# Designs tried in a protein design run: peptides against a protein of PDB entry 7UQJ. Part 217

Target 1, 160 residues: chain A of PDB entry 7UQJ
Amino acid sequence: PELYQNFNITPPRGVLFHGPPGTGKTLMARALAASCSSDERKITFFMRKGADILSKWVGEAERQLRLLFEEAKKHQPSIIFFDEIDGLAPVRSSKQEQIHASIVSTLLALMDGMDNRGQVIVIGATNRPDAVDPALRRPGRFDREFYFPLPDVKARFKIL

## One batch from the design tools (peptide; made by RFdiffusion4, then SolubleMPNN)

Design b2_p22_2_s1 (from b2_p22_2, 8 letters changed)
Fold by OpenDDE base, seed 3:
Structure b2_p22_2_s1 (fold): chain B 160 residues (1-160), chain C 160 residues (1-160), chain D 160 residues (1-160), chain A 22 residues (1-22)
Amino acid sequence: as target 1 above (160 residues)
Amino acid sequence: as target 1 above (160 residues)
Amino acid sequence: as target 1 above (160 residues)
Amino acid sequence: SLWDLLDPEIVEELKQLMAMIS
């Protein structure tokens, strides 16, 4: 905290993990939560799936997102991990597009409403970064992106 | 291969990776495929999701499983990775139970039908090992199980 | 090799398999060796027990470890499997702590001394990951950890 | 650990990131 105040560096709020499935996006998010937790400072890790936000929370998704961010703030320092955040992408039905637009708008507002002093990081994971609403990828939201490549065959020859 | 013949050790056909979500099951399966690949010997990695087998392949799941195993045999040495293999679990509808039973029966037959000489490994990943049909967990199938714990905070700080 | 240079990913030298006894740690290590071996490319599998390193190799453990790593390098691609690597843990006597410290120091040096181009993987198996010296669990050593749960009693009875 | 399947640079950058908010 203190070091970033002196350099006018806005602490990153949102990180987008993108890359093919099974490249360790979710594992990294959990790993970060674990590595930043000490006996003195436990990081609370919240996990949600984009598809669950659309399918399980139909009609309450916006409220559940608000509650999630409130709980994360209450239990700070916290990580909110959205797995399959591209699962918030509009499905081909006009009704689902409207629901999607409302959910995305709520998520935007929640990310923008995070006070710079809050110790809450949001991590989004996607296999399809192009399916993530461009508004989520702006400063103060998912403003940092990390590519998780396939461990390619040639890369793994370095693992042997 | 040869060493296992001398000891009457049947080479493992199937490996079950189980543990909480984001513990690196898929990443490990991928990492194994690439670690075992050389410039001389490329391992072909096939990935399917249990939920996709039930939802995307409705009415063709059995055929798609057969084609997958044939393709894996054609491109041996190969790894077939089933992510979310608990997604083959029966959903609450009797019709889905029948579909599940047929798909699971097909997968059992495909795993049992793999010649001892075939260089095809099947890896199943699940967050719910208890939701995996016990018949899949028998010798010659997913006869080996590996738990992926949550990266405990204390263990990882020693590695980082 | 090449792909990990581009991503500054240090090739894993060591993998720690941990979990209850009889969870298939040794069996997995052997299975990996077998699966990675082709008619064109045989992987040499070396197996040692941590307790044997302390008890059978008293006064020569460091030399035997050096010879093991030299032989593994000579026969690369190779897997060195240390079963019961927690058996290198200090026993309650001060003399055993000194012997342990020397053996662990030798193992650290051997793992650190492996050129990035060497196709030698070290797999350690333990039932007690907390009894493994933290220095062995650092990058370039047993940097990778995999937990092996008890195959649930019902799964094991089907395996059996 | 599964950390070693991750890019060390990504891990370090993310640790630094978490240290910034900490």
Scores: peptide ipSAE 0.020, ipTM 0.371, DockQ to the pose 0.287; fails the geometry check
Fold by OpenDDE base, seed 4:
Order: structure tokens, then sequence, then C-alpha cells
Structure b2_p22_2_s1 (fold): chain B 160 residues (1-160), chain C 160 residues (1-160), chain D 160 residues (1-160), chain A 22 residues (1-22)
């Protein structure tokens, strides 16, 4: 918060992690939540999978998103991690388009409705950033994007 | 490979990675693939998701598994990584039981049919090792299991 | 473990965390797992969501519970955390009652079947303790209950 | 460690981002 305040920069509300599967996006999100958690400031980490939001909550996905954001706000500072966020937006079949559109609309509204002073960060992870609705990638939403490359051989030799 | 040959131990054909979601199972599998890859010996890494094998290939999942193993054999040394391998085996409803049984049977047969001299390792990852058919967890199949714990606070503090 | 051994107290097999949503139940369970994990003794943390056990495993929830407990036992010391444990027991509709009853029965049997010497702790979290089957709250099961009040900011700091 | 698989630049950027948001 303080750094962005000092620079008069609106803190990003959303961060998109993108890159090949198994590049550590989910691990990084968990690490960030843990790193930013001190004894004095515990960050609440909410993890959801995009496909799970759709499949488990047929007709309630919107409500569950609202509840998730309300809970995150209640427990701020908070990180909401959407794994496979592109799974909230499965490919357009006509009947699923409406359901998809409503869920995305709800997520957009929730991200837009986050007070700039809120200590809620939304992290979306995807292997397919192009499958993420461009509306989610606008300023005030997932306005930061982090590419997770495949670890090269050199990076691995340092780990092994 | 050489270590197992030197000890007259049949190399494990399959390794099951299990643990909570976002513990780096997929990342580790990728890391292993690359760590075992030298300039002289590139390991081909095949990644498939269990649920994708079922859903994308309704009626062809068996064929796709065969093709995957054939391709892995063709490009050996190879790692076949099944992410969410429990998704190959969704819960038995009567009609899905037959389809499931056939896919699992095919995977079993493919793992059993791997030549002991083959340089193909199969890594299954799951968050639910218990959802994995016990037949897959037998010797000569997924006969090694690695637990991926959540990074503990200390491990996180060292990483952060 | 040692504390309970020193006091000749049978370690509680189950702990119910209850309180308003976002009071840190899940966080505490994770923190406990992490705090109890040393370099010498890693605690395996299994997390499941009650609703997920029901919905993902229609007809196999019982099997999945068995497997979860088997895995926890295999990886002991272990914590099994059931988030939203009341979701294993959704409110009585007649047809779901039987399915619910069997899952709860299985969970009861698994908790009862844990050897008192086992290093497996089961933590259930709920926002609605009254929605948790009273049979789960009996001695030898979830026999300890921890209320997570809405922390005023100070109470969170004291718990964390 | 699995963390060493993460791009140090990404880690640093994320740390900075989190420091800015914190």
Amino acid sequence: as target 1 above (160 residues)
Amino acid sequence: as target 1 above (160 residues)
Amino acid sequence: as target 1 above (160 residues)
Amino acid sequence: SLWDLLDPEIVEELKQLMAMIS
C-alpha cells in the first residue's frame, strides 16, 4: 500500500499469472500470500479454480463470486487466487455463453467494485491468457500480467 | 536409468506425485524432465491432463492414450506426465463405469506393456491419490509415490 | 504429540473449528500444520472441502474418505482438514439424506477406527456447527471445539 | 527447491508488487 501511495499509483487490483502449465503460478501465488504474511499482518489466501466455480455452482457461480469477494474484503489483507481463470470463461457455446457472460460480468463488477483502498488482491492464473476475457485484463482489473516461463535448464541445475 | 541397471533393479515405470493443489507437482515433473535432459540427451516431456483425456476424446481416450505412449516411446527418453490423473478415473456411475474401466484398463495395459528397457517414465499427479485406481498404484505401474507437502512456514521463510 | 503423551491424555482425534466465515479457521489449520512441522518432522496436511467430497465424488465420497484417511495414516503425522465440514452433511432432502447418512457414517467409522496412537488429527471447519451432525461431535471424533470469534483486529493478532 | 524454478525476476517483481500493495 505505502509504496503505491507514495508514488500516487493506484495499486493493481488484479494480477494475471500466465505461462505454460506447471511453471509455478499457483505455487507463486501461495508463496506471495505467505511472504506477505507477517506475524503482524496475515494475508488471507483464497484459492478457487475457475472450472470449479462454474461446475460446482451452476446457477450460483455469481453468488459464490460475490461471497468470495465479500469474504476476502472481510479478511483483508487478502489474496484471491483464481487458478485456471480461463475456466470461468469456457469456450463459447451458445447456451454457455449467457452463463459465462454473467459470471464474467459479475467478476468484472466485483473487481471494479473493490475500493482502491481495499487490501484485496486478485491473482488470476492461466495457461491461456488469450482465453481470458479481455475485459478482465483492463486497468483496474487484471492490470498487471506476469509471464511464468518454463524453467530453463540452467535454472534447473541451480535447483538440483 | 544407469543406476537402476547397475543395481539390477527394474526402473519404476510410474511415479505418483500427490499432495495438495499448488504444491508444485507439475512444476517438479517439468523440472525433472529438464534436469534429466542434458545437451546430449534431451528428455521429451509429454503432459496431459486426466480430465482432458476423458472430455476431449469421448470414445477416443483409449486411442489417445495409445498414441501418447507410442509417441513417448518414439521420442524416448520420455516423461509422460498425467496431471490430475484421478480425472482419468471419475467416479463410477453405471454408464461411466464402463468408459472409465476401459480407459483405466488401457492405461494399465500401456504401463504393463512398456518394455523394461524403455526410457519412458510416467508421472501421475493428483491431489487425491486415493481417487487413483489402486490397480495403477501396483508394482510396475505407479510404484513410486512422492508426497508434495505444502511448503511449511520455515520453507516459505527461506524462499521469501 | 509429546504434550498429550506426557499428560496421559489421549490426543484428540478431531477438532472442530467453528465460527463466522473468514475467522481464520482454514488459516489456523494451515498454520498448525506448519507450526507442527519441523525439519525433522514434517506434518502432512490434507485439505478437503466438505461440499467437494459430496459433489465431486457422487457415489464414491465414502471411498474417497477411506482413501483420505489411509493416506493420512500412511503419511503420519498428518492433519486432515475438512473445510466446510457441514457441507458433508447438507440439509435434509429425502433422497440426499441416505447419501448423506452413508458419508457421515463412513466418516464416523474412519474417525472411530483411528488408532489412538495414530498421529492423524482431523480438523473440521464450519461456519455452522449446528449443521454438523452431532454424531461427529462426540468423544473420540470431533471432541474438541474451538470457536473462532470474529476477531476484532486485536483478537486476530493474538490468535495468529 | 521448487522455488528455485521460479524466475528470479518474476519473484522480485512480485515481491515489489506485494510490497507496493502491502
Scores: peptide ipSAE 0.022, ipTM 0.326, DockQ to the pose 0.257; fails the geometry check
Fold by OpenDDE base, seed 5:
Structure b2_p22_2_s1 (fold): chain B 160 residues (1-160), chain C 160 residues (1-160), chain D 160 residues (1-160), chain A 22 residues (1-22)
Amino acid sequence: as target 1 above (160 residues)
Amino acid sequence: as target 1 above (160 residues)
Amino acid sequence: as target 1 above (160 residues)
Amino acid sequence: SLWDLLDPEIVEELKQLMAMIS
């Protein structure tokens, strides 16, 4: 917080992790939540799946997003990790537009509504950055992107 | 897919990961989902817990399984990961047989009903392969089994 | 179980993992669940977040705790891991006392109600042991505590 | 290590990002 305040830099509200599935996006998000937490400063880690928000919360997805962001703000500093965010916020195509557009518009509004002084990071993980609504990839939202390449065979064997 | 098609090999529909808990079964399933996904070919990873299907979806567990397999088929290529699958598909004992038998029979039917052309892999993770209904361990279902040994202290300290 | 029975030692019902966030408490709980499971003896691992029990289950948190402990008892041997247990069981302060006190009292009753012969371990993870209700830290509850120091930068790089 | 799957540059940049937010 202090570093961003001193340089008058708006801290990135959103980080997009993109790359082949299981390139460690979820693992990195957890590891980051872990690594940034100290005795003095707990980071609360909220994990949601984009598809779970759509399928489990039919008709309440917007409310659940609002509650999630409110909870994250109450427990700041916090990380909201959206796994498979392309399941939540697909690029708009005409027929399924209304429900997805509503959830995406709610997520956009929630990301825009985060005060610059709030210590809430939103990490979106996707395997398809091009399937994420470009409105989410704009400044003040997911304005930092990190590519997770396929682990090489050796790196795979180092986790395996 | 191409490799299995080229060799006229029916891809295994189901893989059973078994071994002590936290031996990396979930991590491996994710890493496999990860590793098999490329920029061109996203693999959608569905994670369910066997116990969650039973407890959260009382009376709807069969419907939720059907919906899960339909969603996985819609998002193919996909991996359905059942964590703690022995919670879903216990070896049959007389008194609790009906509800568990119904869910297991539904899972069996869903696994049998997967078209050979479908790019849906089902990974079941269990710490007790002997507690998984043997009907699930038959050819065309969980017909590949992988044992996850306890990481040695050094491997544990490499992950920890 | 045999070791504790042979020495007439009541197995600890509850273990508190405390230390800075990301010190591997969750990873250790999973690794312990892993290490204690054998081919003959599966341990079922239940993970809940303290904050999720409060926020997702408003008005049903007590029921969800009861169901969790019943499920853990049905699937014994089992580990119930409460991540961020200080979110569930804060030290009592006057204004928010009633709802938190009810959930904490329910957790206390559930921990006290675990038969000594039951193979259910409860692991609570917290970054703030002093924010956990002291009633939970009493004998027969979370009566074993393990401090997780900050891994040195190298150890952090070994976990990551 | 699980890090060996993660690009060290990404990890470092993310650590820096998180250090600035934390």
Scores: peptide ipSAE 0.025, ipTM 0.214, DockQ to the pose 0.259; fails the geometry check

Design b2_p22_2_s1 (from b2_p22_2, 8 letters changed)
Fold by OpenDDE base, seed 1:
Structure b2_p22_2_s1 (fold): chain B 160 residues (1-160), chain C 160 residues (1-160), chain D 160 residues (1-160), chain A 22 residues (1-22)
Amino acid sequence: as target 1 above (160 residues)
Amino acid sequence: as target 1 above (160 residues)
Amino acid sequence: as target 1 above (160 residues)
Amino acid sequence: SLWDLLDPEIVEELKQLMAMIS
């Protein structure tokens, strides 16, 4: 917060990690949470899968999103990580589109309702940035995007 | 391609990576894609999850598979990686069996319809090779199988 | 077994790995399986996802759990790893609650029915310990819990 | 090692647990 205020920079509300699956998006989101955590300042890391938001919370997805953001605000500084946020992409059925539209509308409202002074970062990870609702990719939402390239041959030979 | 032609070997259309989850099947598929990519020859890597084929594309799964294979052919040399291809395993309900049977039939037809001269490799990854439809494991489809053992202690201590 | 008998300690039937996703729970469960495997003694590692138990096995989840425990007992020493066991958390719909309750009841009965002398360890991994049915967290079930903290920054810079 | 990423006490307790079962 203080650093962003000094530079007259609006702190990002949302960061989109995009790139092929198994490029380390989830690992990076976790690494960021760990890296920003000190003994003096513990970062609380929340995680949800986009597919779980649609499937596990049928009829309560909106409520669970609200509770998630409230809990993240209560335990700030916090990172909310939405893994496979493209799992919020509409399943091409009218009934699922309406459920999706309600969930996306709720997520938009929650991101828009975040106070700029709050220490809550939202990270969305997707393998398909084009499958993320364009409304989520606007300024004040997922307004920063990081591409996770395939680890080059050299990087993979170090992991294997 | 050229190496396979010189040895009078039909290039494998499909490779099945099987073994316990987190044994590096997805990482290996990606590492293969990266290792086979040079500055002169970029390999395009496509990925789908078996569960996403059944769930995200209800009523369009067949069309999305066709588009995937067309796009892979257009961007050859290409690797199509089906992660959790056992997620195409029938959910034991009559309605899901029929949807599954249609998707599997489409995948079979697409694999059978691949030109032997095409530079498209299909990699399926599963934790349950027995849950993969036997028709997918026939010659000209997933006709090569690679077991991903649990890295023994020594191998894990190198990754860990 | 012998060590537990000597100390009058009931061997744990289940171990709950909890902590944020990508903290290495699955990797640890696998590392343990590998570390306990020697040339003389191979540990058989079984894995299921909690979400797959609910989705892939609709109407047969109970049977598949029974078969899994029977197979694990047959191939002892064995580890059964339930990844995302919080995926057995009730989807908040009455129909899914009943299916969930039946699956959980079956898992409880299977864990309770494990002979204390059997060399079968059940590991559940969750990102949400509070979303795990409290009945699973009782003595003689998942009665040991291990928290997987976010790997410290220094440790992640070694993996990346 | 991922073992170094985990609490050494947890790792040791898990090893002991596995040794007692194994």
Scores: peptide ipSAE 0.000, ipTM 0.278, DockQ to the pose 0.190; fails the geometry check

Design b2_p22_2_s2 (from b2_p22_2, 9 letters changed)
Fold by OpenDDE base, seed 3:
Structure b2_p22_2_s2 (fold): chain B 160 residues (1-160), chain C 160 residues (1-160), chain D 160 residues (1-160), chain A 22 residues (1-22)
Amino acid sequence: as target 1 above (160 residues)
Amino acid sequence: as target 1 above (160 residues)
Amino acid sequence: as target 1 above (160 residues)
Amino acid sequence: SLWDLLDPEIVKELQEIMGMIS
């Protein structure tokens, strides 16, 4: 907290992890939660999948998103991790597009409504960053992006 | 290669990675592929999802599995990675159970049919090892299992 | 080395592999050693058993551990693999507890004394992670854990 | 380790971000 007060740096509310499947996006999010947790300060980690938001929460998705953000705020400092956030992308049916638009609009409002002093980080993970609504990628939302490349077959992981 | 010749250890055909979502199962599989690749010897990495085998390959899943194993053998040394292999588990419909049984039977036959001299490793990843057919977990198949624990919230991975 | 230099990542000094016996812990350790080895850069693999440290090295265990770490440093990049590291756990005699405490203290000091620039990875394998001294599981030691659930025996990864 | 596969720069930056929020 204190070190960053003087520099007027607005802490990012949202981070987009993108890259091919199995590049460690979800692992990184969990690792961050773990690494930033201390005995004095536990970070609460919330995970949701984009596909689950569309399929399991049909008709309740917006409410479940609100509850998730409220719970994350109640248990701050916290990380909300949306795995497969591109799974919010409409499948090519007009009815799904409307549902998607409502869900995305709710997520936008929730991210925008986070007080800059809130100790809640939202991490979105996608294999298809271009399938993520551009409105989610604006300042105050997923305004930071991290690419997770394939471990290049030539990139000898210097594990050592 | 040579280090393993003297010890009469039959190479594993299959490895099961299991553990909570986002523990790096897929990343480890990719890292293994990358790390075992040299300039002289590239390992070819094949990825499939269990859910894709059931949903995208409806009526062709068995054929696609055969083609995958043939392609992997053609490009040996190779790794076949099945992400979400528990996604082969039947959802509670009798018709899906029959389809599942056929797909699993095909996968069993393909794993059994790999010559012990073939440089093809199969890695299955699951969040639900108990949802994986016990027949897949037998000798000569996924006869090795690796669990990927959650990064303990208290375990500050000194990633830094 | 270099990739980790720029990012102030403390390379993990230790990784704990845990899971039922036979689960490929030893094999994975060997596979990692092989995979990270190139024609230009061979990784030296050192194996010790926890039970051997207590039983074969009675009265010399601390010295043998020091020599092992010195040799591993001399032959870096290297992997030290402790199989059955829970075999360092005292059997229920007070005298064994004192010996264990000294050995564990030595191992802790050796792991702590590894320069962050040293290309030595320590892998501990156990079937009983709860029998591993919590001090060994702290940051800068075995600060990474991988569980290995049940394999069937015969399969040596030809990571060829 | 799996964590050796994580981009340390990303980890560092994200830890810094978490440190700003912390």
Scores: peptide ipSAE 0.026, ipTM 0.386, DockQ to the pose 0.278; fails the geometry check
Fold by OpenDDE base, seed 2:
Structure b2_p22_2_s2 (fold): chain B 160 residues (1-160), chain C 160 residues (1-160), chain D 160 residues (1-160), chain A 22 residues (1-22)
Amino acid sequence: as target 1 above (160 residues)
Amino acid sequence: as target 1 above (160 residues)
Amino acid sequence: as target 1 above (160 residues)
Amino acid sequence: SLWDLLDPEIVKELQEIMGMIS
C-alpha cells in the first residue's frame, strides 16, 4: 500500500504475471501479500486455480467468482491470485462454449466493478499471456504485466 | 552443486521440495539449474508435471520415464524436475490402479538404478509430501526434503 | 548442500547474486536455506543488509562481521546472506574512508579464514556487481556469480 | 521465505501497487 502511494500512481486493479512455468509467479503473489502485511495491517490472500474454477464449479463458476470478490472486499486489503488464469479466461473464439464466455464476462464485470477505493488487487498468473482473453488485459483490469523470465541457465545451476 | 559440497554432505539422488503452493519450489529448482551451469559446464534441466505423465502417457508412462532418465544421463550433468510429484506417485493404497503402482515402481527402479557416479539430480515438488509414496522418500531416492514455508511475517522481519 | 555435491563442483565459499533490483536475489538465498534444511538437519539462515552494517554499526562493523561469522560457524550448516553487498564492500577507491576499507578487509579475512571444511555459505546480493570490490569476487570468496535478469523492459514500463 | 524468491522489483512494484490500494 504505502510504497505505491509514494509514487502517486494509480494502482492497477489487476496484474498479469506471465512467463515460463516455475519462474516464481505464484511465489511473487504470496510474497507480496506477506510483504504488504504488517502486524497492524494484514493482507488477506485468496488463491484459486483457473482450471479448478472451470472444472469444479461448472454452472456455479460465476457465483463462485462473485463470492470470491465479495469475500476479498470484506477482508480488504486483499490479494486475489488466479494461478493459470488462461484456464479461466481463454481467448474468446466464436467456438467458445457459452460457459467460458459467461465466466470471462463475469470476471470482467467483477474487475470493472471494483471500486477504485477498494483495497483489492487481482493477480493473474499464466505461462501463456497470449492465451488470456485480450479484454482482461485492458486498462482497469489486468493492465499491468510482469514477465517472469527463466532464470538464465547460468544462474540456475549454482543453487544446486 | 558447489554450495552443497561445502557441507560435506552426500548428494541425494533425489530432493523433495514440499510446502504450500506458490512457495517457489519450481523456481528454486530452476534457479538451482541455472546457478550450477557455467560457460564450460551447462546443466541440462528437464521438467515434467506428475499429472501430465499420468494423463498424457497412460500405458506409456513407464517408457516415458525411462526415456527421460536416459536423456538426462546422456546430457549430464542434469536436473530432472517433477512438478506435482504427488500426482505421479501418490501414496500406495490397496485400491490404487495397477498403472499407478507400475509408474511408481518404474520411478523407484530408475532412482535406484542411477549410478552413484551419475551427474543427475532428481527434484520432486509437491504441496503434499504425505501424499507422496513413502518408498520414494527413502535413502537413495528422495532422501532429502526441503520445506518451503509461506513467507511468514518472520521472514519479513529478517528481510528488513 | 547436497544438490551441489552431485555435480562434483567445489562449493564456493561465497556466491554473488547480481541483477537489477527485484530479480529474486534475496528470495533465492532464503529458498536455498530452506531447501538445505531437513527435519534432521536445519540450516541456520543469517541475513544482513550491507548498508545496515555500515550505518548501524559504524566503528563496530568489523566486530559485528566477526560475530556474525562466529555465530554462523557455531550454528553450521549456515548461510550468511548479505543483501546489498555493494553497500558493505564498495569498489576500493583511493578516496574510500578507512572505515570502508577496514570492513572490506575484515570480510575478506573472514571469507579466507573459513575453513574449507566449514559448513558456512556466504551469499551476497547486489544490483551492481561492478560496484563490489573485485577482491571479493576472487576464488575462495564470491567466486561464483549468478545473474538475475530483469523481467523485460516492457514489464517495467507498465509499472510506471 | 517465499518473499526472498520474488523479484524484488516486482515485489517493490507490487508493494507499490498494494501501497496505492492500501
Scores: peptide ipSAE 0.024, ipTM 0.363, DockQ to the pose 0.302; fails the geometry check
Fold by OpenDDE base, seed 5:
Structure b2_p22_2_s2 (fold): chain B 160 residues (1-160), chain C 160 residues (1-160), chain D 160 residues (1-160), chain A 22 residues (1-22)
Amino acid sequence: as target 1 above (160 residues)
Amino acid sequence: as target 1 above (160 residues)
Amino acid sequence: as target 1 above (160 residues)
Amino acid sequence: SLWDLLDPEIVKELQEIMGMIS
């Protein structure tokens, strides 16, 4: 509450980090978790990779998502970081529709079921925001987006 | 030659970035490419993901690797970044031996075939350096290794 | 020599980059090395990881440090970057005292033995500046410290 | 960029330090 109360901004339930691969999305998420953690208030950081949830947990991906959100709620304040979230919830491509649809539906329900008072933030990272199901990018879900530009060499050279 | 001549270090043909996921391996590779690029000398950055080469290019992975190295040589000075290189060249697990063996053999040949005068650097990133085929970690290939530690969460807590 | 004379500042023998992991300390050190390298004056960048010096060179760590400083001096102007320097020179915790004490003593002697005219800069990076032996943080050693804050989320929100 | 997040004073001081090598 306090960190978000002090910003006079409704705490985002979900934040989408997007930008080219290797722009520091995962690094930023870990850095945020660590910066917001004090001795008094430790943030628990949960990390999952979208492609790993699909490949390692074939048929149990929904259950693993539920358990992840339950564990995050139990250890609040917490951050759930999904690296490569486009691998977890791709735009419904025709050929893998049913399995992807159930996982997307579960993730939507879990994000919608987060109480606004819950100290759980979900950070999704993707290199392809347009490959993330638009339903996840709606208000109350991944409703804030941060672009991670390529380190523009020119910008760095001007600052150096 | 010049960038590495001035470092008086034999230009590594290959550099392995290893460490836990989200420690900034990919970010570092891009930022290195950016920082080494001037207006006079732009470094071309090629990025591939090991798992993507195996999954998207079943039966063409060797050809795609050859084309990637040819394109990198054509656009030298260049960096080829393999994210999750353990997904491309896993330690030969008995069950997937043949397809992985051909891809590993092609990558070995491409790294060995890089002229010492070629302005092409290969950066591999992995979370599991021990899951990378040891043949890739030999001199003249990924002969330099950089570990990317986890953000020690405990250390951040005391400074805040 | 001339540029240090013009700033009336004794060239720091050592700079400590401290801050939460993933704030870009290693990135900054590499980018500094690259930015200070011109076609006329290329800086040689030596990188070592503190934990790697202890783990890979058990019983030879002191010799490896001496060789590193000799090589850096031979290839001046140069930067020696120690990533995770707290892994090399931890605050003397009672249980590992003797081996750490000899390595710390060697590093102290090497930093003290750098002639003020030597174009060798040592950059140490740590996530835990308080876990670095205070003897290394004294004048003539790591006498300048740069805090790498977490990317102030507020600053990013205004720039985006 | 990660650099854009560094204090401009820190960046400037680092440049001055590194400029002293040159």
Scores: peptide ipSAE 0.006, ipTM 0.358, DockQ to the pose 0.165; fails the geometry check

Design b2_p22_2_s2 (from b2_p22_2, 9 letters changed)
Fold by OpenDDE base, seed 1:
Structure b2_p22_2_s2 (fold): chain B 160 residues (1-160), chain C 160 residues (1-160), chain D 160 residues (1-160), chain A 22 residues (1-22)
Amino acid sequence: as target 1 above (160 residues)
Amino acid sequence: as target 1 above (160 residues)
Amino acid sequence: as target 1 above (160 residues)
Amino acid sequence: SLWDLLDPEIVKELQEIMGMIS
């Protein structure tokens, strides 16, 4: 917090992890939460899958997003991780346009409504950055993007 | 390619990875794609989750499968990886029979329609090989099956 | 078995793994299954995802749970792993109350119906222990709970 | 190892539980 104020840098509200599935996006988001947690400062990690927010909460998805952001704010410092965020915020040109547009609009409003002083980071993970509504990829939302390449074969042989 | 022609062996069109979830099926499919990629020959890796094809594309699942196979053919050599393919092709005895039967029929037709000269490999991953429509497990489709056992604890301790 | 009888300790029927997603709950459940398997004694590992039981088996979820427990009993020693069990047994206050209540009731009955002499362990994994029906967290059901903290970054850098 | 990421006491208790059931 204090470091960002000194450099007049708006802290990123959202970070987009993009890259092929199982490149470790979810793993990294959790690693970040763990690394930034100390005995003195526990980071609360919230996770939602984009498709689960849409499918489990038909008509309640907006309310569930609001509750998630409220809970994250209550338990700050916190990370909200959206896995498969392209399932939550598909580009508005899909036939499910109205329901998805409402959820996207709600997510936009929630991200825009986050105080820069709030210790809430939103991480979105997608395999298809171009399938995420461009409005989410603007400054003050998912304004940082990290590409997760396929782990090099040499790295994979160490994990296998 | 050339080796298969010399032995009069029809190259496998489909490989079924079966075994318990997170035994590394998806990781292996990606490792294979990466290992078979060189600077001289990049393999394009496509991934879909079976349940996502059904749920995200209700009524468009067939079109999305066609587009996926067309894209894979355009970007050959390529691997199409279906994670949780039992979610895409549940055994025809399920009450969702008509929609699933149409998707299975489309996948069968797409696999049957692949030229033996095409450098497109389809990898299906399932935790339940018996939950996959037997028609997919026939020669010229998923005709190779690889069991992913639970890694022995000794092997897991190295991966963990 | 014999050790539990000597100490008058009811063996745990269910173990709840809770903690952030991809903290290794699924991986641990499988590691345990593999660790307890020898050439002389193979542990059969069954896995289901809570949301998949609900979504794939609408109206058959109860039957699928019964079949799963029967199969696990037939193939004992066995582990039944429910990943995202909060998707199977959401707290009864959700609007999908009747269907979920029936599935929860069935799972409760199946866990209560397990003989303490049966070599069937049920592992539930959740990211939200408070989203799991409290009835599942009672003695004789998921009576052991293990928190999976976010793995420290130092350890993740070795796995990546 | 991911095992090193797990509380050794939790791991030990799980192994004991599994050993008692095994």
Scores: peptide ipSAE 0.000, ipTM 0.310, DockQ to the pose 0.180; fails the geometry check

